# Peptides against a protein of PDB entry 5FRP, part 28

Target 1, 225 residues: chain A of PDB entry 5FRP
Amino acid sequence: VEWTESIPQIIATREDISKELNQALAKTFIDSDPRVRRTSVMIFNKVPVTEIWKNITNKAIYTSLLHLAREKHKEVRELCINTMAKFYSNSLNEIERTYQNKEIWEIIDTIPSTLYNLYYINDLNINEQVDSVIFEYLLPFEPDNDKRVHRLLTVLSHFDKKAFTSFFAFNARQIKISFAISKYIDFSKFLNNQESMSSSQGPIVMNKYNQTLQWLASGLSDSTK

## One batch from the design tools (peptide; made by RFdiffusion4, then SolubleMPNN)

Design b2_p30_1_s2
Fold by OpenDDE base, seed 5:
Structure b2_p30_1_s2 (fold): chain B 225 residues (1-225), chain A 30 residues (1-30)
Amino acid sequence: as target 1 above (225 residues)
Amino acid sequence: NEEEEKKLKEVEKNFIPYEARKKLKELLKK
């Protein structure tokens, strides 16, 4: 743990990390202690993306990072999912594709597929987290249509078959959620009007309101789990 | 209501634009 905690400072201060240091760092990602694994993942959050790409050249580190998305330890898994999504986005924005970093990019380009494949675990907490990182990091809001299209094509270009299926399911779900929220708002406005509530439509709208609310709530993870 | 409106707006903002959907369909037909 203590050694791994020192790595961000080393990366920030040294221009080149030795092969031996990379090998040692790779071992920390597969350490039996979840605290060591957590600390290893945090390196990607504490060190600028440009410095990571410059100094971490062992592809096994990146592969191991991606594997932690399916970690049994909840805290490590959640941290890893956020970290890899952010790292992917930052890499797309800041790292040029070169011949020298091609092998690392081949791994990093699988991050979208890795994340979308987590939907097949069928865990509500994981699903919510993946939904969040998609909107925050993979496909963030961009007012420029050309930039949005370019980002989308980049994300999709390395999808496996399962990721594509999850992608379409995700989009369909988001549309349904959006529609449900819109209806919830409309029903709420109707029910807040005393004249409308006292009308023959009052009980009907109340029922639809409750159904909509229950549907929306069923998609939310229990924060206590 | 305000939080729900914010969530709705956030979801709407992140929908795939028409041009992107069109391009995606073209890519999948290939």
Scores: peptide ipSAE 0.009, ipTM 0.321, DockQ to the pose 0.028
Fold by OpenDDE base, seed 2:
Structure b2_p30_1_s2 (fold): chain B 225 residues (1-225), chain A 30 residues (1-30)
Amino acid sequence: as target 1 above (225 residues)
Amino acid sequence: NEEEEKKLKEVEKNFIPYEARKKLKELLKK
């Protein structure tokens, strides 16, 4: 009887402790010190996704994580972008949608839009990172057609209008890049052939090769910045 | 509430401001 009477108190205490912990954690995401914010983001990287969903129940934490994608502090921003993309992918793979976690899923489902909207910043470093996380986490290579289509539809299902526009622009750019790479390879093969280089077409192809390289390079961020 | 509001304002300072993004876009279109 005494044990049964203590259970509600224990549950209440655990809920209170959990609530307090979540409130404390929420404050760390908005801390003025970038190191504190970085540490907070790292929780999502280090802790298994299932444990995150179980223990982090304050929606403000997830919202704050998403906001850090626009952080001025480069290291925190880059970490956040990678973390949220990975967390999204892991959540899709490992977390079931329930009535209890619906509110958190509503936030997590906005991660693709949040990432695609970063293209509007028009920063080459950010663009490259977003490109990378799209291929690594959002729309990874999947040999199973049904799974691939399902993932794509899941990603698109919560897009805002701006994200859709960005998505189409991204795809168009990728097609152009692919074409340019193909041409680069063709030109490289041509230029590596001595007979071809000695032909009247040699200088012309060399020029096209250089133009292609320049175009490809223009889409790359400066590794020194 | 006041302390939370102050912290929120500090967080906003840490974000890339919209105006800066707009300027960056304009610079890149050039």
Scores: peptide ipSAE 0.006, ipTM 0.313, DockQ to the pose 0.028
Fold by OpenDDE base, seed 3:
Structure b2_p30_1_s2 (fold): chain B 225 residues (1-225), chain A 30 residues (1-30)
Amino acid sequence: as target 1 above (225 residues)
Amino acid sequence: NEEEEKKLKEVEKNFIPYEARKKLKELLKK
């Protein structure tokens, strides 16, 4: 653990990392101790993306990072999902595609598919997290239409069939959620008006409000889990 | 190499098995 914890500082201070260090680091991602794995993932969060690409040259490290998205250990998995999404976004923004880094990009380009494929686990907590990282890192709000479209095309360009299916399902769900939220707001406004609530429509709207709330809640994970 | 393989196997145990994911998906569709 202590050794792994030192790696971010080493990467930040050194211009190059030896092959041996890369090999050793690769082993930490597959360590039996979840604390070691967690610490290894944190390297990608603590070290600037440019330094990661420069110094971490072992392909196995990147592959292992992606595998941790499927980890049973909740904390490590959640950290990994956030980390890989952020790393993907940062890489797109800051790292040029060259012949030399092609092999690493081939792995990194699979991150969107990896994330969208997590929906097939059918876990509400995972789904919520994936939803979040999509909005935050994969397809963030971009007012420039050309940039937004370019990002979208980039993300989709490496999708497998399953990822595409998940993508469409995600979008459809988001539309439904948006609509439900709008309804919730409207119903809430209505119910907060005493005159409206006392009307013949009061009970009807209350029922619709409850239904909407239940539907919204059903899509949410238990915060205690 | 044997120790590394052992560690790898232990890590694999910490992954959500594909079969389990498939089963979970099927259960949630019902």
Scores: peptide ipSAE 0.008, ipTM 0.326, DockQ to the pose 0.026
Fold by OpenDDE base, seed 1:
Structure b2_p30_1_s2 (fold): chain B 225 residues (1-225), chain A 30 residues (1-30)
Amino acid sequence: as target 1 above (225 residues)
Amino acid sequence: NEEEEKKLKEVEKNFIPYEARKKLKELLKK
């Protein structure tokens, strides 16, 4: 743990990180101690993206980072998911594609697929986190149409079949949620009117309100777990 | 290589196993 915690400073101060250091760092991602793995992931958060690309040349490090998205240890997994999404976005914005970094880009370009494939775990907490990182890092709101389309095409260009399926399912889910929220609001307004509640439609709307609320709640993770 | 393989195997134990994911899906269909 202590050694790994020193890595950000080393990367920041040294221009030439030795092959040996990269090999040692790669081993920390596969350490049996979750604390060591966590600390290793944090390197990607603490060090500027340009310095990471410059100094971390061992492919195994990037591959191992992506694998931690399926970590059983909740804290490490959650950190990894946020980290890789952010790293992907920062890389797209700040790192040029060159012949020298091609092999690393081949790994990084799989991050969107890696994230969308997490939906197949069918865990509500994971789903919520993936939803969040999509909106924050992968496909953020962009008012410029050309930039938005370019980002979208970049993300989709490396999708596997499963990721595409998840992508469409995600979009469909968002539409359904939006519609349900709209209904919830309408029903709430109706139920807050005493005249409406006294009408023959009162019980019917109340039932629909409860169904809508139940559906919305069923999609939420238990924050206490 | 042998030590790395051993560590890799140990890390694999910390992954959400495929069978567990499958079971979770089955439970949620209920």
Scores: peptide ipSAE 0.007, ipTM 0.313, DockQ to the pose 0.029

Design b2_p30_2_s3
Fold by OpenDDE base, seed 4:
Structure b2_p30_2_s3 (fold): chain B 225 residues (1-225), chain A 30 residues (1-30)
Amino acid sequence: as target 1 above (225 residues)
Amino acid sequence: SEDEELEKKYEEAQKKEEEKWEELEEKLKE
């Protein structure tokens, strides 16, 4: 653990990391101690993306990172999911594709597919987290249409079949959610009007409001779990 | 296989979700 905790500083200060160090780092991602694995993942959060790409050249490290997305240890898994999504986004924004880093990009390009495949675990907490990282890192809001389309195409270009299926399901769900929210807002406005509430439609709208809210709430994970 | 089982469970979950949505839509159209 102590050794692993020193890695971010080493990467940040040194221009070259030896092959041996890369190999040693790779082993930390598969360490039996979750704390070691967690610390290893944190390297990708603490070190600038450009420095990671420059100094971490062992592909096994990247593959191991991606594998932790299905880690049994909840904390490590959650950290990994956020980390890899962010790392993907940062890489797209800051790292050029070269002949030298081609092999690493081949791994990094699978991150979206890896994330979308997590929906098949059918865990509400995981689903919520994946939803979140999609909006935040994979397909963030982009007002520029060309950039938005380019990002989308990039994300989709390495999808496997399962990822595509999950992608379509995700989008369909989001459309439904958007519609429900729109209705929720409409009902809320109606109910906030005293005259409307006193009308014959008052109870009807209240019922619809409650049903809409219930549906929206049912899609949320239990924060206590 | 484990993957096939997960896929089946996913499909079932999606079906249930769709049913709930349809129920809501019907209620909202009235």
Scores: peptide ipSAE 0.365, ipTM 0.861, DockQ to the pose 0.822
Fold by OpenDDE base, seed 3:
Structure b2_p30_2_s3 (fold): chain B 225 residues (1-225), chain A 30 residues (1-30)
Amino acid sequence: as target 1 above (225 residues)
Amino acid sequence: SEDEELEKKYEEAQKKEEEKWEELEEKLKE
C-alpha cells in the first residue's frame, strides 16, 4: 500500500516510467488487499489523463481496471466504476487516436460496454451508479447536436450484444421515469390546491400520487446498504 | 453457463419490472 500511494507522484514528476514499475503496478490491481486495489484505482483519478496515457503502457493495467467494476468489495467497485467512466470521457476529449496507442484504445473503447454489462448483475445500487455515470461521463448533456450524435455513435460502435440490450432497456426505463415524474408533478400541483384536494377527485389523485411515488422509489437503492 | 444464468435472471427481472410498470400505467390512465 505504501509504495502504491507514491505512484501518482512518481508519474506526475517523471517522464519515463520503467517497464518494471508498470509490471509492479499491474499486480496491485489484483492484490488480495482491497486497500491496495483502491490505491491503484486512485492513480487514474490523481494523475492527469494525458500523463496516464503517456506513462502507463502496460495494457494489463487497463484490463485489470475494467475488471474491478465487478469487484466484490463495494468501495473499490464504486470507485472503479466512477473512475473508469471519467477516464473514458477524459480520454475521448483529450487523447488523440494514434497508431502507437491503438492497443490501449481498443481496451478503453470497451468501457461503455463494460459499464452497461453491469446491469445484468441486477443490483439496484450498481444500477443507480451506472445510471449516474452514463449521464455524467458517457453520454453527458451536449448542446451541439453533431457532437452529441458523434459521441453516441462512438459509444455504441463498441457495444457487445448484452450492452446493446441493456442500452435499450435503459432508454426505455428513462422514458418511463420521465413519464412518472411528470405525473408526480401534476399530482403534486393538484394536491397542493385546496379546492382540488377537497373535490371528489382528491382521494383518487392521492392514490395515484402514492402509487407513482412507490414505483419511483422502488427503482432507488437503499443508501444504508 | 454463468453468463447464461445471469442473462436469464436479467430477463426475468425485466419482465417483472415491466409488469409493475404496466400496472402503474393502467392506473394512471384511468
Scores: peptide ipSAE 0.366, ipTM 0.861, DockQ to the pose 0.817
Fold by OpenDDE base, seed 1:
Structure b2_p30_2_s3 (fold): chain B 225 residues (1-225), chain A 30 residues (1-30)
Amino acid sequence: as target 1 above (225 residues)
Amino acid sequence: SEDEELEKKYEEAQKKEEEKWEELEEKLKE
């Protein structure tokens, strides 16, 4: 654990990293101790993306990172999901595609599919996290149409069939959520009006309000777990 | 296979979710 914690500083300061160090790092991602695995994932958070691409040349490390998205240890898994999404976004923004790094890009380009495939686990906590990283890192808001389209095409171009399916389901769900929130706002305004509440529609709207909230809440993970 | 089982479970979950949505949508239209 201790030596792994020193790796970020080494990567940040060294011009090159030995093959031996890469091999040693690769082993840490499959270590039996979740603390070691966690520390390994954190390297991708602490080290600038340009330095990662420069110094981590063992493709097995990247593959192993992606596998941790299905890690049994909750904390490691959650960290990995956030890390890989952010790393993907940073890579798209900062790393050029070259002949030398094509094999690494082949792995990194599968991150979107890897993330969208997590919906098939049918876990609300995982679903919520994947939703979050999609908005933050994978398909963030982009006012430039050309950039937005290019990013979308890049993400979709490496989807497997299951990822496409979950992608469409995600979008459909977001539309539904948006509609429900809109109704929630309308009902809230109605219920805050005393005259409206005293009308015959008062109880009806209250019921609709509660049902809307219940549906919205059912899509959220339990914060206590 | 495990993947097929997961896909089946996903489809079933999506069906149930859609049913719940349809029920809500119907109530919200009245």
Scores: peptide ipSAE 0.367, ipTM 0.863, DockQ to the pose 0.847; fails the geometry check
Fold by OpenDDE base, seed 2:
Structure b2_p30_2_s3 (fold): chain B 225 residues (1-225), chain A 30 residues (1-30)
Amino acid sequence: as target 1 above (225 residues)
Amino acid sequence: SEDEELEKKYEEAQKKEEEKWEELEEKLKE
């Protein structure tokens, strides 16, 4: 653990990391100790993306990072999901595609597919996290239409069949959520009006309000689990 | 395969979710 914690400083200060160091780092991602795996993932958060691409040339490190998205240890998995999504976004923004880094890009380009495939685990906590990183890192808000379309096409260009299916399901769910929230707001306004509540429609709207809330809540993970 | 089982479970979950949505949507349109 201690030597792994020193890696960010080494990467930041040295232009040429030895092949041996890369091999040693690759082994830390598959270490039996979750603390070692966590520390290894944190390298991608502590070191600038440009320095990572320059100094970490062993493709096995990137492959192992992506594999941790299905890690049994919850904390390591959650950290990994956030880290790979952020790393993907930073790479798209800051790293040019060259002949020399082609093999690494082939792995990094699979991050969106890797994330969308996590929906098949059918875990509400994982689903919420994947939803979050999609909005924050994969498909962030972009007012420029051309940039937004280009980003979307980049994300979709390396999808497998399962990722496409999950992608369409995700979008359909978002439309439903948006509609439900809109109705929730309308019902809330109605119920906050005393004259409306005393009308014959009062009990009907109250029922619809409760049903809408129940549906919205069913999509949320229990924070106590 | 394990992947096929996961896919089947996902499809079943999606079907149930859609059924719940359809029930809600019908109630909200009345």
Scores: peptide ipSAE 0.364, ipTM 0.861, DockQ to the pose 0.819

Design b2_p30_7_s1
Fold by OpenDDE base, seed 2:
Structure b2_p30_7_s1 (fold): chain B 225 residues (1-225), chain A 30 residues (1-30)
Amino acid sequence: as target 1 above (225 residues)
Amino acid sequence: DKEEIEELMKVFELSEEEAEEIYNKALELL
């Protein structure tokens, strides 16, 4: 435990972590002590994403992180689910795809499927957590349409069959509601700005606002059924 | 098929082409 607790500082300060350290770190993710596994997961939360990608080159670490999403220990599992979702989002935002990091990206690109596959466990607490991280990290609200679409396509492009099934069955509706609510909030803010209302965009935004309200009303009615 | 594509377009604000691409990818996985 004490050794693992020092790892975040080492990764944050050193440009290159030795192969030996990577191998040692990989073992901590599969340690029999949940506290060791927890501490290992926390590295991904405490260390900047750019430093993780730079210093953690052992594929086994990333694969082991993903496996902890199905951990029996509740605290470790919950932490892992949040961590991997956040790490995925940060990676998409900050890490360029290169030939050198291709193999790591192949693993990271499975995070969306890994998360959506958790719905098949049929646990209410897990489902709620997965819903939360999807809206917070995987498919966050993005006002830029091109960025939003690109993120969605990126997430969907690596889905396995089970993830697609879960996506269409459960989250398509929820994502719709979340996006609509977010748009509603943005439109409301726009409408509260008198300068914006007097602009040529005012009527267009108002129309979109009304459409969003109608859609929300219909969607909420369906969700209550 | 058309209804699902239209739903994707509406829900995710996708173009028809983007929605079709997603739909086709989903079908390939079935």
Scores: peptide ipSAE 0.091, ipTM 0.663, DockQ to the pose 0.142; fails the geometry check
Fold by OpenDDE base, seed 4:
Structure b2_p30_7_s1 (fold): chain B 225 residues (1-225), chain A 30 residues (1-30)
Amino acid sequence: as target 1 above (225 residues)
Amino acid sequence: DKEEIEELMKVFELSEEEAEEIYNKALELL
């Protein structure tokens, strides 16, 4: 425990964490002592996201973090769910996608699915927490339409089938938004095709496009009221 | 398919047509 508690400081102060330290840290996430696991998760809360990405290079650590979302120990699980959601959001905002970090991103991109899959546990407390982190971190309120759409598409782009199912079941509002976005994209593609735009369908599609935009705009305003 | 559409209608207060459209779009995204 004491050793693990020192890790945040080490990560924050050292530019290059050794492979050995990464391996040791990976083991702490699967330690039999819940306190050790808790402390390990807390690293992701105490260390800036940029430093985590820089210094934690062992993919097993990230995989283990995600696994703890289904931890039997309530405190560890709850902490993990909050942590991974926040970490996902921070990563999207602050970390660029590069060739070097591709493997880690492949794991991080599964966080939304991991969270939505928790609904299948059918636990009220878990469901409430998942709801909370979705609205706080995954799909936060964003007044900028382009940013909101981009975030939503990013989240949805990596969903597995189960996550999609749960998304539709539990997030009606988000579904409406996603549907509108989908239509927007389709309409945009149509509008970019000059031949299609000059056709008899052009005005019809344009009207639908405008209606979709208005709906998106109004939905945002209503959510703020 | 019918059950899912009905659920969509209920949960999201959609018409059958709207629910079908959403369902079909969801399938396309999968």
Scores: peptide ipSAE 0.036, ipTM 0.480, DockQ to the pose 0.113; fails the geometry check
Fold by OpenDDE base, seed 3:
Structure b2_p30_7_s1 (fold): chain B 225 residues (1-225), chain A 30 residues (1-30)
Amino acid sequence: as target 1 above (225 residues)
Amino acid sequence: DKEEIEELMKVFELSEEEAEEIYNKALELL
C-alpha cells in the first residue's frame, strides 16, 4: 500500500518511469488487498492524463483497470468505474492519437463498451453509477452541437453489440433529452435577442423552439410516469 | 433502413451522414 501511494508522486516528478516500475504497478492492480487495488486506481485520478500516457506504457495496467469495473469489492469497483470514465474523457480531450500510443488507445477505446456492458449485471447501484458517469464523462453536456455529435460518434464507434443494445435501451432517451435541453438554451438565448427575432430566421427558430418545448414536455411527462 | 436512420437523426440530432455511420456500425455488430 505505502509503495503504491508513492507512485503518483513518482509519475509526476519523473519524465519517464522505468519498465520495472510499470511491471510492479501492473501487479498492484491485481493485488489481493483491495486497498492496494484502490490506491492503484487512484493513480489515474491523481496524475494528469498526459503524464499517465507518457509514463504508464504497460498495457496490462490499462486492461487491469478496465477489469476492476467488475470486481467484487464495491468500493474499488465504484472507484474504477468513475476513474475509467473520467480517464476516457480526459484522454479524448488531451491525448492525440499517434502510432506510438495506438495500442493503448485500442484499450482505452473499449471503455465505453466496458461501461455499457455493466448494465447487463442487472444491479441497480451499478446502473445508477453507469448512468452518472456516462453523462458526466462519456457524453457530457456540450453546448456546441458539432462537438456533441462528434463525441457521440466517437463513443459509439467502438461499441460491441451488447453496448449498442444497452445504449439504445437506457441512454437514447436521456441523450435526446440532453440535446433538446441544449437546443432549448440556445433558442432561449436567441429569443432574448430582439435583433435576431426580427430577422427572417425568427419564425423558423420560434417553430423549432416550440417543437423542442413540446418534445421536452412529452419526454419529461413520460419519465415521471 | 431509412426509417431507422431518420429516427437516429431525430433522436440524437444527427446529420444523415452521421446517422448512417451509426446505423452501419450497428449493423456490423449484429
Scores: peptide ipSAE 0.030, ipTM 0.605, DockQ to the pose 0.142
Fold by OpenDDE base, seed 5:
Structure b2_p30_7_s1 (fold): chain B 225 residues (1-225), chain A 30 residues (1-30)
Amino acid sequence: as target 1 above (225 residues)
Amino acid sequence: DKEEIEELMKVFELSEEEAEEIYNKALELL
């Protein structure tokens, strides 16, 4: 534990981490002590993504990180799920795809699938967490259409069959709800504006508003079932 | 499926081309 706790500082300060250190670090992710595993996962939270990619070159570390998403220890699992989602998002934003890092990207690109596959565990707490990290990190709200689409396509491009199934089952609905809520807010604002209501568009907007409300009501009812 | 593509377009605010691409990828994975 103690030596692992020093790793974030080492990674942040050193230009290169030795192969031996990478190998040692890889072992900590599979250590029998959950505290060791936890500390290892925390490296990904404490160290800038750019430094991690630069210094952690052992594929086994990344693979092991992903495996912890299914471990029995709740605290470590929860931390891992949050960590890998965040790390994925940060990597997409900050790390360029190069020939040199291709092998690591091949692993990192499986994070979305890894997360979506957790739905098959059929655990409510896990599902809630996966939902949370999807909205926070994988498919965050993005007002720019091109960026939003690009992110979505990136995430989906590496899905396995199971992840795709889960995506359509869960996220498609969630996104629909979010979209509808957004439209509801917009319509509500419009309806509260008397000038807008008196316009020729008033009746049209009212109709759309009602349709949106009906859709929302239907969607919410389905979520409670 | 045209309906599925249209749904993707609406839900994710995608172009037809983008929605088709996603749909086709999904089919390939099925």
Scores: peptide ipSAE 0.068, ipTM 0.639, DockQ to the pose 0.124; fails the geometry check

